# Ledger of designs, part 84: peptides against a protein of PDB entry 3WG5

Target 1, 218 residues: chain A of PDB entry 3WG5
Amino acid sequence: LAKNIVYVAQIKGQITSYTYDQFDRYITIAEQDNAEAIIIELDTPGGRADAMMNIVQRIQQSKIPVIIYVYPPGASAASAGTYIALGSHLIAMAPGTSIGACRPILGYSQNGSIIEAPPKITNYFIAYIKSLAQESGRNATIAEEFITKDLSLTPEEALKYGVIEVVARDINELLKKSNGMKTKIPVNGRYVTLNFTNVEVRYLAPSFKDKLISYITD
Target 2, 218 residues: chain A of PDB entry 3WG5 as posed
Amino acid sequence: LAKNIVYVAQIKGQITSYTYDQFDRYITIAEQDNAEAIIIELDTPGGRADAMMNIVQRIQQSKIPVIIYVYPPGASAASAGTYIALGSHLIAMAPGTSIGACRPILGYSQNGSIIEAPPAITNYFIAYIKSLAQESGRNATIAEEFITKDLSLTPEEALKYGVIEVVARDINELLKKSNGMKTKIPVNGRYVTLNFTNVEVRYLAPSFKDKLISYITD

## One batch from the design tools (peptide; made by RFdiffusion4, then SolubleMPNN)

Design b2_p14_1_s2 (from b2_p14_1, 9 letters changed)
Fold by OpenDDE base, seed 2:
Structure b2_p14_1_s2 (fold): chain B 218 residues (1-218), chain C 218 residues (1-218), chain A 14 residues (1-14)
Amino acid sequence: as target 1 above (218 residues)
Amino acid sequence: as target 1 above (218 residues)
Amino acid sequence: MNEGVIIDPLRLVP
């Protein structure tokens, strides 16, 4: 019997326009192969809100389930990463990772102080993050507090409070635990039951461009 | 029998010159009262390296034990906060908190990209963070990886790897678990055995100035 | 409206 394919790719670093290009490339490859899903191993401190919103939209337009996996241990889906996770079809976290801290800022002053976003912008992102949580059937109260309290959660807390769906140590455990789960948002207008019973895992390597940009921004 | 005093104060937000003033004020009050210790509830994403180094020095010069407690749940001792913790007499973390992510940067460009620190600066802070870990008998390898791998740890991992001494849900549990522990660095040239058997907890409120600065930087 | 908004909590700035 032909094995279903699950793609795995890594996205590490700041969320920028180049991160959007990475998401688009990875999801497109997985769509073209009619993969059962793509797992994005996400490790980000945050980044640009515009790029984040574009990434969320790209995930929502995916023809296949997009699983955000905060991995490896020590990684975070911080700030923009939390929005991306909440906009995805399934969220998983490895032990030793974190999610949250989503307060929007305008930047940093020369003295290293945060330039606060005006209330108008903060309220916009509160509404946005709550909508992502509500649309995905996740904890909208905690999503709001990721901004209003700058809250961060462990995987265990995030699972307990209904922010995420899976805590898994590795891809194999993730596939095992998420097998039979329904996507938290629709795929092409339908909630999909994930089938990881007979799958082949295919890893997508970063392109030369991805490596170069990561090298320049790091 | 006269109760020994333990002070508790909160430091939240970016590490700046004003954060140094807060540490200095809190520690000075506790020193003047011959407190058994001061517990600083720390919640910081990081900040300025110069301010951080001054804070570490102020802790090292304290006449009483300074306990850094990453609190409340959702808080972090990120970046500069990790250095401060490693420079303290005892580190505690609440469940749902994190420590690490210590790579130095020069700032953020207009496009939101990280301006990387040159190798000279990065190597300086690697040496510095390792020295703090070594002097405190904590895990210097992990301390280095907080920079080189931008590693972050959960409380459980940090305890397991010998970065921190206590995981505690609240001040009462912290006092109970840390009772009888020796400070990880000297107090006035001597390692102190903490005595929390018969203590009064005194909370230090932020000054008006502390509140105003927090309001301006937030 | 959202151009230039950064959600990056983690900075160690010299």
Scores: peptide ipSAE 0.031, ipTM 0.304, DockQ to the pose 0.172; fails the geometry check
Fold by OpenDDE base, seed 1:
Structure b2_p14_1_s2 (fold): chain B 218 residues (1-218), chain C 218 residues (1-218), chain A 14 residues (1-14)
Amino acid sequence: as target 1 above (218 residues)
Amino acid sequence: as target 1 above (218 residues)
Amino acid sequence: MNEGVIIDPLRLVP
């Protein structure tokens, strides 16, 4: 019996191996407590593709629904963040947030210029992001354009185009709007109807290690 | 007049954005002091390709020779470390070290399995590593095999095959053997003959930030 | 600042 508990945790900053550890820790806590879901308040400019792919895999292996919530206003699920969102069970965005800009790069030159990814890498990630969209029943055409056009969307656009499921101002509105929705991907092999009736919201704080890493990397 | 100063610094662990900062800092210090060269004692299992490419670029833009020395015994210039070495002005290895194993991967799955890079990515890095080898007059065939066969070499093999320039037990032997050698790539657009006659060796310590990052990431 | 997704998928990790 999933207890009527919803966990909320924040993941902010660049997507790195440490970000994977945060996702893993947060999801594991929520799984252990048989939460109805975990909401990850995501604010990221992007980061490492390897970490991103590991995070997506971790989400897909979750025993509970993982909801990505681009929050607060001004936040973004940019680049790697978009892939993570597309790999999740539900995507929500707050007004004034953004999603997209997924073009792979190899890095930045010493002069600050972008080192372009070869077409082969770009094409790989096009296929990957399209797969995520298709598996989740989201707009694969737009997902591709996140790369090919470096497209960024508002919440309203993302909702309109079928990239995301919810626009919500806060956690309460998110819970209200997503109540009764089915997950966009399976949880333990089954699509789950979210039940956010009479839920307790539990906030997870970053570990000391998480704080230290954030302090060093920000 | 290059002062007869040689800097020695250690870079150990995974290649990350922080590793780039270490390279940049160390090379900058040596440049500012008009050192004859900087020797980077490298011990890495690999890391990020973006950071690696940035490091290679930083080395190529160096105003002084950057010598990669795989040291101490037991150390490796594995994966990303090999690319960095191939991008440098001179490669040395201590007995009991290794170089190679350059096959790109996307990361590790939750089960610890390797997520394979698509052929397109692999081919990009084949081209890249071959370019580094060719530009430095090193063995491009072996460089390719570092990827295609995940080849790893001993110092003696690497020397024999023309991947590296020196096998040395310590800094003193390295300086002795490399004295009078030409850099394998240009320094400020010119190939430089190394002059290690009557040099002062100056060791650079990691910054506090470097130590903190290493402590967190190891 | 579109912090370009350094989707460096490539860990050059052995």
Scores: peptide ipSAE 0.054, ipTM 0.344, DockQ to the pose 0.628; fails the geometry check
Fold by OpenDDE base, seed 3:
Structure b2_p14_1_s2 (fold): chain B 218 residues (1-218), chain C 218 residues (1-218), chain A 14 residues (1-14)
Amino acid sequence: as target 1 above (218 residues)
Amino acid sequence: as target 1 above (218 residues)
Amino acid sequence: MNEGVIIDPLRLVP
C-alpha cells in the first residue's frame, strides 16, 4: 500500500517575506507529492504582518492539510506565529511552548520601548484574529484577548480553552493524537479527516539560502 | 581650521529592521564625530512600515542633519523610502531617480497581485505622510497623492512641486547646492543652516553583515 | 512591473 507521506519542515525565527517563501516552498513540495499533510515545526517570536497574512492565505489555499506544531520545548508561536497557527488546519503544541502575545506594534523605539499601534490598526487585527478563530472553530474570545490583554498561554491552557487541538511531545505523538481529527478549516473546500495510519515521515531541510538567512536574522 | 566632516553612507534594498540598524549605526558614527551632516544615498523599492517609522523617528532624533539622497541614477525612494525622505532634514535626488508610490499594501498574493490595505490602514498612512510633509514644510497635497493616486515623480517634478529641495548629479553638486539651506525639520530642536564650505567627505562602508544581508535580500 | 510599495504597516512583535 503506497505509504501516505507526512512532511515535516522547520520554520524558525522572525516571520518575514522569506518565511513566506519557505512556507510556499515546503507546502508546494508536499502538495506535489500528494502528501497526507505537512507539519510545520514553528518557533517564532513574531514578525511582519504582511508576511503573516500572506502565509495565512497560502495555508488557506493549500491542497493539503497544514499542521502548525509549536516545537521544540521552549519554542513559541508568538504574535505573528499565533495568527499563522489560527489560520492553519490544525494546531499542536509541545509541552513547554507558548502561544499568544498578539498585540500589534509599530516597532521599538531607540530605548527599546514599544511603539504602540494606533487604535485603528489594533482594531483591525482584533477583527482579523477573531475571524481566524471563528473560521477555524477556535476560541474567538481568547483570540481577542491575545491582543487586548497580550495574553500568552501554555499548551495545556490553549487546549483547555479551545485555541489548539493537540498537545504532543514529538511528531509520533502528534500523529497518533491527531489521527482521525477533522481539519479546523477546509482543504480545497472540504474538511479533511486526517489519516495518519501507516504514514512515512519525511523531513524537508532548509535550503542553503534558508540557512544563511536564518543565521543573519537570528 | 578643523575641516567640517560630511559622512556619506549607502542604504540599498528593502527597508527592514536591519535597515534601521544601518541608519542607527551610520547616524551614530556621524553624531560621535560631530559631523556637519550625514548624506544617506538611498535606493529602495520600499519595505516594512514598522522599520520605516523607526527610521523616521531615528532621523528626527538625530543630533546632526540627515540628508536623504536618492542615488545613483536609476535609484528610487519608493514607498517606505518616500516616507523616510519626507521625514529627513533635506531631500536630494539625482537625475533619473524617482520618488513616490506610497500606497500601503498588506502584501502580494501567490499570483503576484497586491493585497490592498484596509481603508483604516490607508487612512492612517495618509494622515502620517501628510504630517511628515507638513512638519517639513513640503507639499502635503502631493504627499497624500503619493498614496491616493500612487503617484511617482521625477526629481524635476518633485523639486517643482516642493516635495524635495535639491536635484544633484553627485555628492559635490549636492553639497554645493545645499550649502546655506536650512534643514526642513529641526536638529536638536533648532533649524540648522547647512554649511558645506571646506568640508571633508568621508564614506562609511557597509559592514560585512550589511553586505551579506543585502546580498540575501536583493 | 511597478513593484507596489509594500508599506508593511504592522510588525506583530510580542
Scores: peptide ipSAE 0.026, ipTM 0.375, DockQ to the pose 0.518; fails the geometry check
Fold by OpenDDE base, seed 5:
Structure b2_p14_1_s2 (fold): chain B 218 residues (1-218), chain C 218 residues (1-218), chain A 14 residues (1-14)
Amino acid sequence: as target 1 above (218 residues)
Amino acid sequence: as target 1 above (218 residues)
Amino acid sequence: MNEGVIIDPLRLVP
């Protein structure tokens, strides 16, 4: 019996236009092979809002389920990473990870102080993050508080509050716990039930270009 | 009967990318020899958050138990050192050492004053440190207070509050007290029972490069 | 409108 394929890829570092290219490449490979899903092991402190919004759109346009997995322990889906997670078909977190801190900023001043975003921008992202939460049936109140209170959550808290769907120590536990779950948003207009009963896990490596860019931006 | 090997190595000074290289090298050597464990004698005032997070990940990815030992007397696992300890398989402290003071900062001004981290960053690290504590079954309330109250603890207090597992005067006492203890986090997905009944202690020396970099950064 | 918005929380300096 032909095994269902689950792809696993890593995205680490700041969210940039290059990060979009990584998401696009990984998802495209998995789509071409008609994978059951792709798991993106995400570890990001945040990044650019423009790139983040493009990544969210790319995930939502995926022909297969995209699972954001905040991994390994010590990783975060901070700021832009939270938006990306909320835009995905399923969110998982490893123990020892975090999610949240989504308040937009314009940057850092020369003295290292945060340049606050004007109310217009803050309100835009409040509406945006609430929409992502509502669309996915996740906690929109907490999503708003990721901005208004700069809230950050543990995996246990995020699960408790209905921000995420799975706490898992590794890929095997993630597959086991998410087997039979419905995607939180549609895939090609339909909510998909994940089937991880007889799967082959395939790891995707970063391209040489991806490695080089990560090295330069770190 | 083949003796189990326990490696002992020292990491001293600021947490930097070079400190990551030391952790990686030491753990890799011990992994290659299928050691029962590696004990890292840690003495750090803190350092870079990026390097700290990478070190935590490297420890959690170890194929063998990594024991953080705040040693010798007078040493500290301050700031970044506390996070590293909380991310490890077992924490020990020598009498006369300290742990804590984990409040993130952006740096020092020209006048030597602390540049405070914005609430967004502080909240991120609160979530992160609580996650490390919760994952390891350690005191998450005290872990949070390491940031919110800049709390520092003696070995006796840290043991009492369930932050650490062992108070030991030297390597022999550490081995004796930790023999038969389970790791506080999994090794390759499993909690390991430490076996120090018939062990050979092997000391790892810093490389020439490690010595040079330590000299430059101190 | 969203060009230049940085959501970067994490610099820990000792």
Scores: peptide ipSAE 0.031, ipTM 0.305, DockQ to the pose 0.096; fails the geometry check

Design b2_p14_1_s3 (from b2_p14_1, 8 letters changed)
Fold by OpenDDE base, seed 4:
Structure b2_p14_1_s3 (fold): chain B 218 residues (1-218), chain C 218 residues (1-218), chain A 14 residues (1-14)
Amino acid sequence: as target 1 above (218 residues)
Amino acid sequence: as target 1 above (218 residues)
Amino acid sequence: SNLGVIIDPLRLVK
C-alpha cells in the first residue's frame, strides 16, 4: 500500500550531473518510503544534454510517479528543463512560469554569443523531444517547435496545447487538481492514477553537497 | 585470480555527468571481468566539479586499479582532469601532455570572460585537491598551486615533483614501467602491486550514447 | 537568462 505521503523537493539552477544526483537522491528517498509521488519544484534555465537525458531516464525508471512542477512564479523549465518535464509522469506549472526554448547549442563563444549546434545535433534533439512528447501523449508538434522556433510558452498556452497537465498556484492546488489524474507515462509498466486524498506533504532539503554545488553553479 | 587482462578506454573532452557514466561503464566492465587494471586514456580541458567529484568517488570505489593516462601527446588532464588523476590509483602522462590549471571558475560571462569563483569555493577546492594528493601520497603543495597559481606542469615536472608516477610514450611502455608499482590509493582497502606480466590489452569502445554526447560536447 | 542547453556548464576550464 502506498503511503499517503507526497514528497516535494526543489531543483534549481542549471541541469548538470549534480542535478542528476539530486533527482536520483530525491526519487530514491521517495521510492524507499513508497510515496504516492514526488513533486520536483523545477526552476532551470537549462543545462547539459547528457545530464538531462540521464535525469529523464531516472524519472522513467522511477518506482513512483515523478511530477515536475515549474515553480515558483518567475521560474522556468527552459531548455533541458522542458525535456525533463516531457519525460515525467505529470507536468504542472505555476502562473508566471515558462516552458520551452529547447534549441540545442554547443556553448558560448568568447564574446558570449551562442555557438549553434550542427543540424545533426539539432535533428537528434528534435527526434528525442518528439519521442518524449509522443511517449507521454503530449503535443509532439509543439515539442518540435520548442527547438525549431525556440518557442517558449506560458502555463496557459502549454496546457492549451497539450504540453502540460496542470496549472497550479501552489502545492495544495497542484495536489487537488492532479488528484485522480493518470500518469502520462508508466510507473513500473502501468499508468498510475494519482491519489492525493489525505496525503502528508514532506519536503526534502538539499544535502550539504547539493547546497555547495548549487552555490557554485548559481 | 585476476585475469591477465588490462582494459584501455578513452575519455576525451569535457568532464560531465556523461563522462561519469563513461567512467562507471568502463570500470564496471573491467571489474566484472576481474581485470588486472583499467587504463583510462584521458584528454580533457576540464569540466564540471560535480561530475569530477563523482568520478573520483567512482574510481576510489573501484574493485580494480584505475590508471589515468594523459594521452595522446598534446592531451591534457587540465582542471577537473587533474583532480580525477589525483584521485586515481596511478597517474601516467605521455610526453607533450600537461596537467594542472585547476582554478575553479563559475563560468563564462556573456563576453566570454571567466567568472571567477568566490574565495569560499576556491578554498574548498584547495582543500579537496590537497586531500586527494595527500591520500595518494602525491605532492599536496603542488596540488594547491594548481589552483592558487593555476599552475600547469609537463610530464617531466609532474613526475619530478611527485604529482604523477609514470611518463610513458604508449600503452606498452606504461605497462612496462608500471609493472610492480603499488597503487597510490587502496583497492578494496589494500594497496595493490600491479602485475602487467603477460597481459592481454583490451580496448573498450565508446557506446553509441558516448559517441553522440562526445560529438555534442566537442 | 540565456536559455542555453548549456552543454558546457561549470568549466573548470582555463
Scores: peptide ipSAE 0.030, ipTM 0.336, DockQ to the pose 0.236; fails the geometry check
Fold by OpenDDE base, seed 3:
Structure b2_p14_1_s3 (fold): chain B 218 residues (1-218), chain C 218 residues (1-218), chain A 14 residues (1-14)
Amino acid sequence: as target 1 above (218 residues)
Amino acid sequence: as target 1 above (218 residues)
Amino acid sequence: SNLGVIIDPLRLVK
């Protein structure tokens, strides 16, 4: 029986146009191999709104389930990372991780102070994050509060409030707990029931270019 | 007589947080040496709004005049570059360059199509670009049209419409033509009359890190 | 530093 393949790839650091290229590359590889799913180990403080929206769109256009896994312990799906997670087919978090803090900003001043986004922009992203939550059947009220209160949640809180689907310590526990779950958004127009019985886990390494860019941006 | 120093530095490519670091580094060097001015040879297709706003703020906080020079021929101060120029003490353009095309976008879709900014964001940047034009005594109507019509201007048009102050083929012509001009915004709270009689031109080279990042982003 | 969603409203004119 052709072992159902699950890919695992790591995305770390700021969400940029290059992060989009990483998502596109990793998902494309997994699609080409007809993987059961791809797990993206995500650790990000946030990043660009354009790249984030492109990544969300790329995930939604995926031919296979894309699982966002906030990993390892100490990692975060902060800001843009929360949007990406809410746009994905399944969200998992490791103990000791966080999700939220989604208030849009225009940038940082010379003194490191945050330049606030005008209400017009904030309201746009409130509508956007609520749409992601609603489309995925996740808690839209908490999604809004990720912006309006700059709320951050623990994995246990996020699970309790219906923001995420799984708390797992490692890939094996994630696969075990998510086995039989339906994707929170469609894959090729259909909600997929995840089948992680007898899967082969394949790790995708960053390209040399990926390593170089990560080194420059971190 | 201590020769009045004019620094010249090049900034090319996308406007990013790293471009801010370049501006900060170059302006700081020129400030430390009590330069008469710094000329930034700018060639950019645009970039990040946050970095752009930070750069504008850094220019406005400069202790010396910062001249944006759209150079060489074929260069542009497109999108973010136009905002930066409008936020500077003097704008010059070489023949065969362009300025404008300032319509804000959220990003690019997978097919390369532009994701339009919502009216809320567009209106914010209309107000912002108009404020830069008004503060610098430049044409605020044309500044608005850089967004609403996605207008691009030649150097000759930009000069004619009161968007820029100088058309110059090279640094020597720029210095000659701008000699005796007042800065369009204050330096340390005062409008400065540029004195380019008997100046020494010093070129600032990009750091190794600057070269590496430029290579990765271009 | 939690990078808020940085809006890049500016067109990369290709």
Scores: peptide ipSAE 0.034, ipTM 0.343, DockQ to the pose 0.810; fails the geometry check
Fold by OpenDDE base, seed 5:
Formats: structure tokens, C-alpha cells, sequence
Structure b2_p14_1_s3 (fold): chain B 218 residues (1-218), chain C 218 residues (1-218), chain A 14 residues (1-14)
């Protein structure tokens, strides 16, 4: 029987292969406990495309709803974080957060300047981000502009434009506002209606490995 | 009420933006008629990555199951065709067809030699093709090897390795064998159990535009 | 001509 449990975990920093391991661990724990959902508090400037795509895939394979929550105030789902959000079952943002700035780059030069991605690469990510938006019924035009205009949005703008589903100050407000919403993508082949009535909130702590890697990559 | 109708359409040749238009048209017609499924007979050597990704997205957004059928004997779902197949709700192959050979290239030089893709590009498509395989519960190891080893498989091998779901000689055998199967990816957020009992088969002809473009690109 | 998939991998960094 479905437990009235919602897991909450935090993922902060650059998106790397280790960030994938965090997502996998957190989702697996919540799946094993037959949770109603997992909320991942996301704060990222971006990171690696390969890791991002694997994370999106892991979310899409989840047996339970994965809610990406851009939190706390001051956090961002920048670049790779936007893709992850757009690949998730529900997006929420706290006031004072941001989403977007998805222009792909090859990296940074020795002087810290951006090495631009070739047009072919940019076009690929345009197609990919549009795909994520369209599959989730989110605004594909804005998703494209996250790349073409390097656009960043406030929570209010993102909600207005249909990029995200919820603006919430905290976990309790998020649960209240998302209660009764349908997931934007399928869970195990079905759109799930979220039931956050009388839920137990369980916080997952980062592993020692997660803490160590976060310290090294920050 | 769901009509006991299955559409069958053909897509042949290089994957281009016009191939996307074909997929979109065919799927839209079948959606409008509330078909049980659409079978797309696919024969392609590959094509453009951008078009391929848009096609995958269009399939994933379908309101009805999209079955990619590598047909007739002698046909292939090569390169881009493999990605399309892996992005679909069900894959079938006829005897004497092939799937794989997914190594990305930048194009052909003036002398007809392959211009190799940079490792970064290759790694992206490895991640992408693995994503498609994993999301559909298909063999991600083989999907990766379609790139890393430029592997091509027979229908029997592809079935054996869990890349495809059905080997069928014709549409009737395909319908018979796939009857009662669940889609490998969701349709409108749900895994669909295919019901091909007492179905009407409707063939969609290529438009004049489809014929003209196929003639120009072959 | 068999057009292989042509796409460059990206770093998505701000």
C-alpha cells in the first residue's frame, strides 16, 4: 500500500557524475519505501551535460514522482539544473530563486572567458531542451530561449509562462499547493495525481561521500 | 470510444526535417481517429541528428502507441533510425533487416570519407542512446555499443539482447505477436496494453510532398 | 549516404 511519505533531499553544487549518484541514491531510497514522492531541493549553477542527461533519465525511470524544488531563496536551477527540472515530474521554485541560462559552452579558457559551443552543439541542446519541455507540457518557446537568449526567469515569470508548476516558500507550502496536481510526465507509465494529505515528511541526509565530493567541487 | 483501428504508414530514406513532417502528419491522423496504434514501416540509412531528436520527441508526445517496424526485408533502421526505434512504444523487425550502426559523424568529406565526430559529441550520443534504451527498458549496453563498436544487429540478435520486442514477417504477424504487449514507454502518461483483436488496418499513403522530397533526397 | 548522428557534447555551465 502506498505510504503517505514524502522524502526531501538536497542536491547542491555543480552537476557531475557524482550528482547522478546522489539522485540515484535518493530516488532509490524513496522507491524502496513506496513513497508518495521525493522532493529534491536543487541549487546548482550547472555542470556537465553527460551527467545532466543521465540524471534526467534516472528521474524519468523513477517508480515515484520526483519533484525538483529550486530552494532555498537565492538558489538557482541554472543551465544543467534547468534541464533536470524540465525532465522532472513537477517543478517548484522558492521566491528569490532563478531558472534558465542554458546556453551550452565548451568550458572556460585559462583567462576565465567562456569558450563558445559550436552551432551544431547549440542546436542539439535546443532540440533537447524543447523535447523536455514538450514532453512535460511546459513552454518550449521559453525553453529554447533559455539557450538562444540565455534567458533567466524568476519563479513568478516561470509560473506565468508555464515553465514550472508551483511557487512555494517552503516544503509545507509546496505540499499544500501541489496536492491534487498531476505529474507533468509519467511515473511508471502513468500520470500520477499527487496526494499530500496527511503525509509524513522524511529528510534524507547527504552521505559522507556526497559531502566530501561537494566540498571538492565547490 | 477507442476504435479497433491500426494505421500503417511508410517512412523511407534519410532522416531530415521533412521526415519529421511525415511522422507528425501520420501520428496526427491516427490520433484524430483514436486509433489503437500506428505502425510506421521504417527503412532508413540514418540522417540528421536534429531531425531524429525531434522525431523521438514527437513519438513520445503521441496520444497513441507508435510502433516502429523495420520493414520490408532488406530494410534498416541504421544510425538515426535506431534512435527513433529506441524512442518508440514498440519495435518490430522483419527477417533480413538490421538495426544499429549509430556512430555519430560530422559528415562526409569531398572524397566521400567520413569526418569523425569529436569525442565530446560521441559521448553525448552515447548518453542519449543509453537514455532512450533505459527509458524503454531496452538493452542500454548494446545501445552504447551501437556507437562504440558501430554494431549492427539482426532481428534475432536484437530480440535476444532485448533491443526490440517483436520479429515479424508482415503486418498480420506483427499484430498477432504484439497483441497483449505493453508499450515500452508511456502513451499520454500510461503504459498501454495493445489490443489487436479484430482490428481494421488502414494504410496511409505518402503525400505528394512526401513523394517529391523522397525523390530529391534519395 | 548514411548520415550518422552529428551532435557535439556540451558543458552546460553558467
Amino acid sequence: as target 1 above (218 residues)
Amino acid sequence: as target 1 above (218 residues)
Amino acid sequence: SNLGVIIDPLRLVK
Scores: peptide ipSAE 0.062, ipTM 0.340, DockQ to the pose 0.244; fails the geometry check
Fold by OpenDDE base, seed 2:
Structure b2_p14_1_s3 (fold): chain B 218 residues (1-218), chain C 218 residues (1-218), chain A 14 residues (1-14)
Amino acid sequence: as target 1 above (218 residues)
Amino acid sequence: as target 1 above (218 residues)
Amino acid sequence: SNLGVIIDPLRLVK
């Protein structure tokens, strides 16, 4: 019997317009191969809100399930990364990772202090993150508190509070644990039951451009 | 028998000149009370290098042991926080925390991209962080890689590699595990054996000023 | 300048 394909790709660093291009490229490759899913190993401190919203939209428009996996140990889905995760079909975290800290800011001043977002903008992102949580059947209260309390959670806490679906040490454990789970958001209008019983794992490497941009932005 | 005192204080947010004032105040209080030690619950993404170096110097000049505890779960001793930890008498981490990511930068551009530090500055901080590790008998290779590889470690990894001394879930476990340990740097010219067998824990609250500044900088 | 959601461990700046 022909094996189903699961793609695995890494996205590391700041969320920018180039990160959108990476998501788009990776998802497109997986769509073209009619993959069972794509797993994005995410490690981000955050980034631009505009790029984040575009990435969420791209995930929502995916023809296949997009699994956000906060990996490796020490990685985070911080700030923009949390929004992206909440906008995805399934969230997994490795032990020793974190999720949260979603308070929007206008930027950093010359002294390194945060330039606070006005209440209007903060409230917009509260509404947005709650919407992502609600649409995915995840904890909207905690999603709000990722902003209002600048909350960060461990994988165990995030699982316990219904923010994420899986804690897994590696891709193999992730595939085993997520096998038979339904996506938390629709794929082409329907909730999909993940089938990882007979899969080939294909790793997507970053392009030369991806490597160069990551090198420049880090 | 009169109980020895251990102070516990929290320092959260960006490392600035105000963070120096917090460290100075907390350590001074503990010194005045002739405490066995002070534990600083640290949660920082980093901050200013000048403030960081001043904090390290203040810790090194302390009349009592200063224990840096990366706490609560989800907290980090990132960037400047790692330097501070490496400059302290003992490092502890809670499960679900992180340490590392020490690459110096000049700042952020308007597009949110990092303005890279010139090699001269990067090399200065490599030498500095290695010196802190060596002086404390901690892993200088990993300390260097916190910069050169932008490495972050879990508590388990940090313990395994000899970056930190304790993994503890709470203050009580920290006190139990660190009881009888020697400080990693001298206190008034001598290495001190910590005595936590009969201690009173005193919590220091942030001042009104500390709260206000934290609110403004976050 | 575009709105940021928290970028980066505030790396050791300055």
Scores: peptide ipSAE 0.020, ipTM 0.301, DockQ to the pose 0.208; fails the geometry check

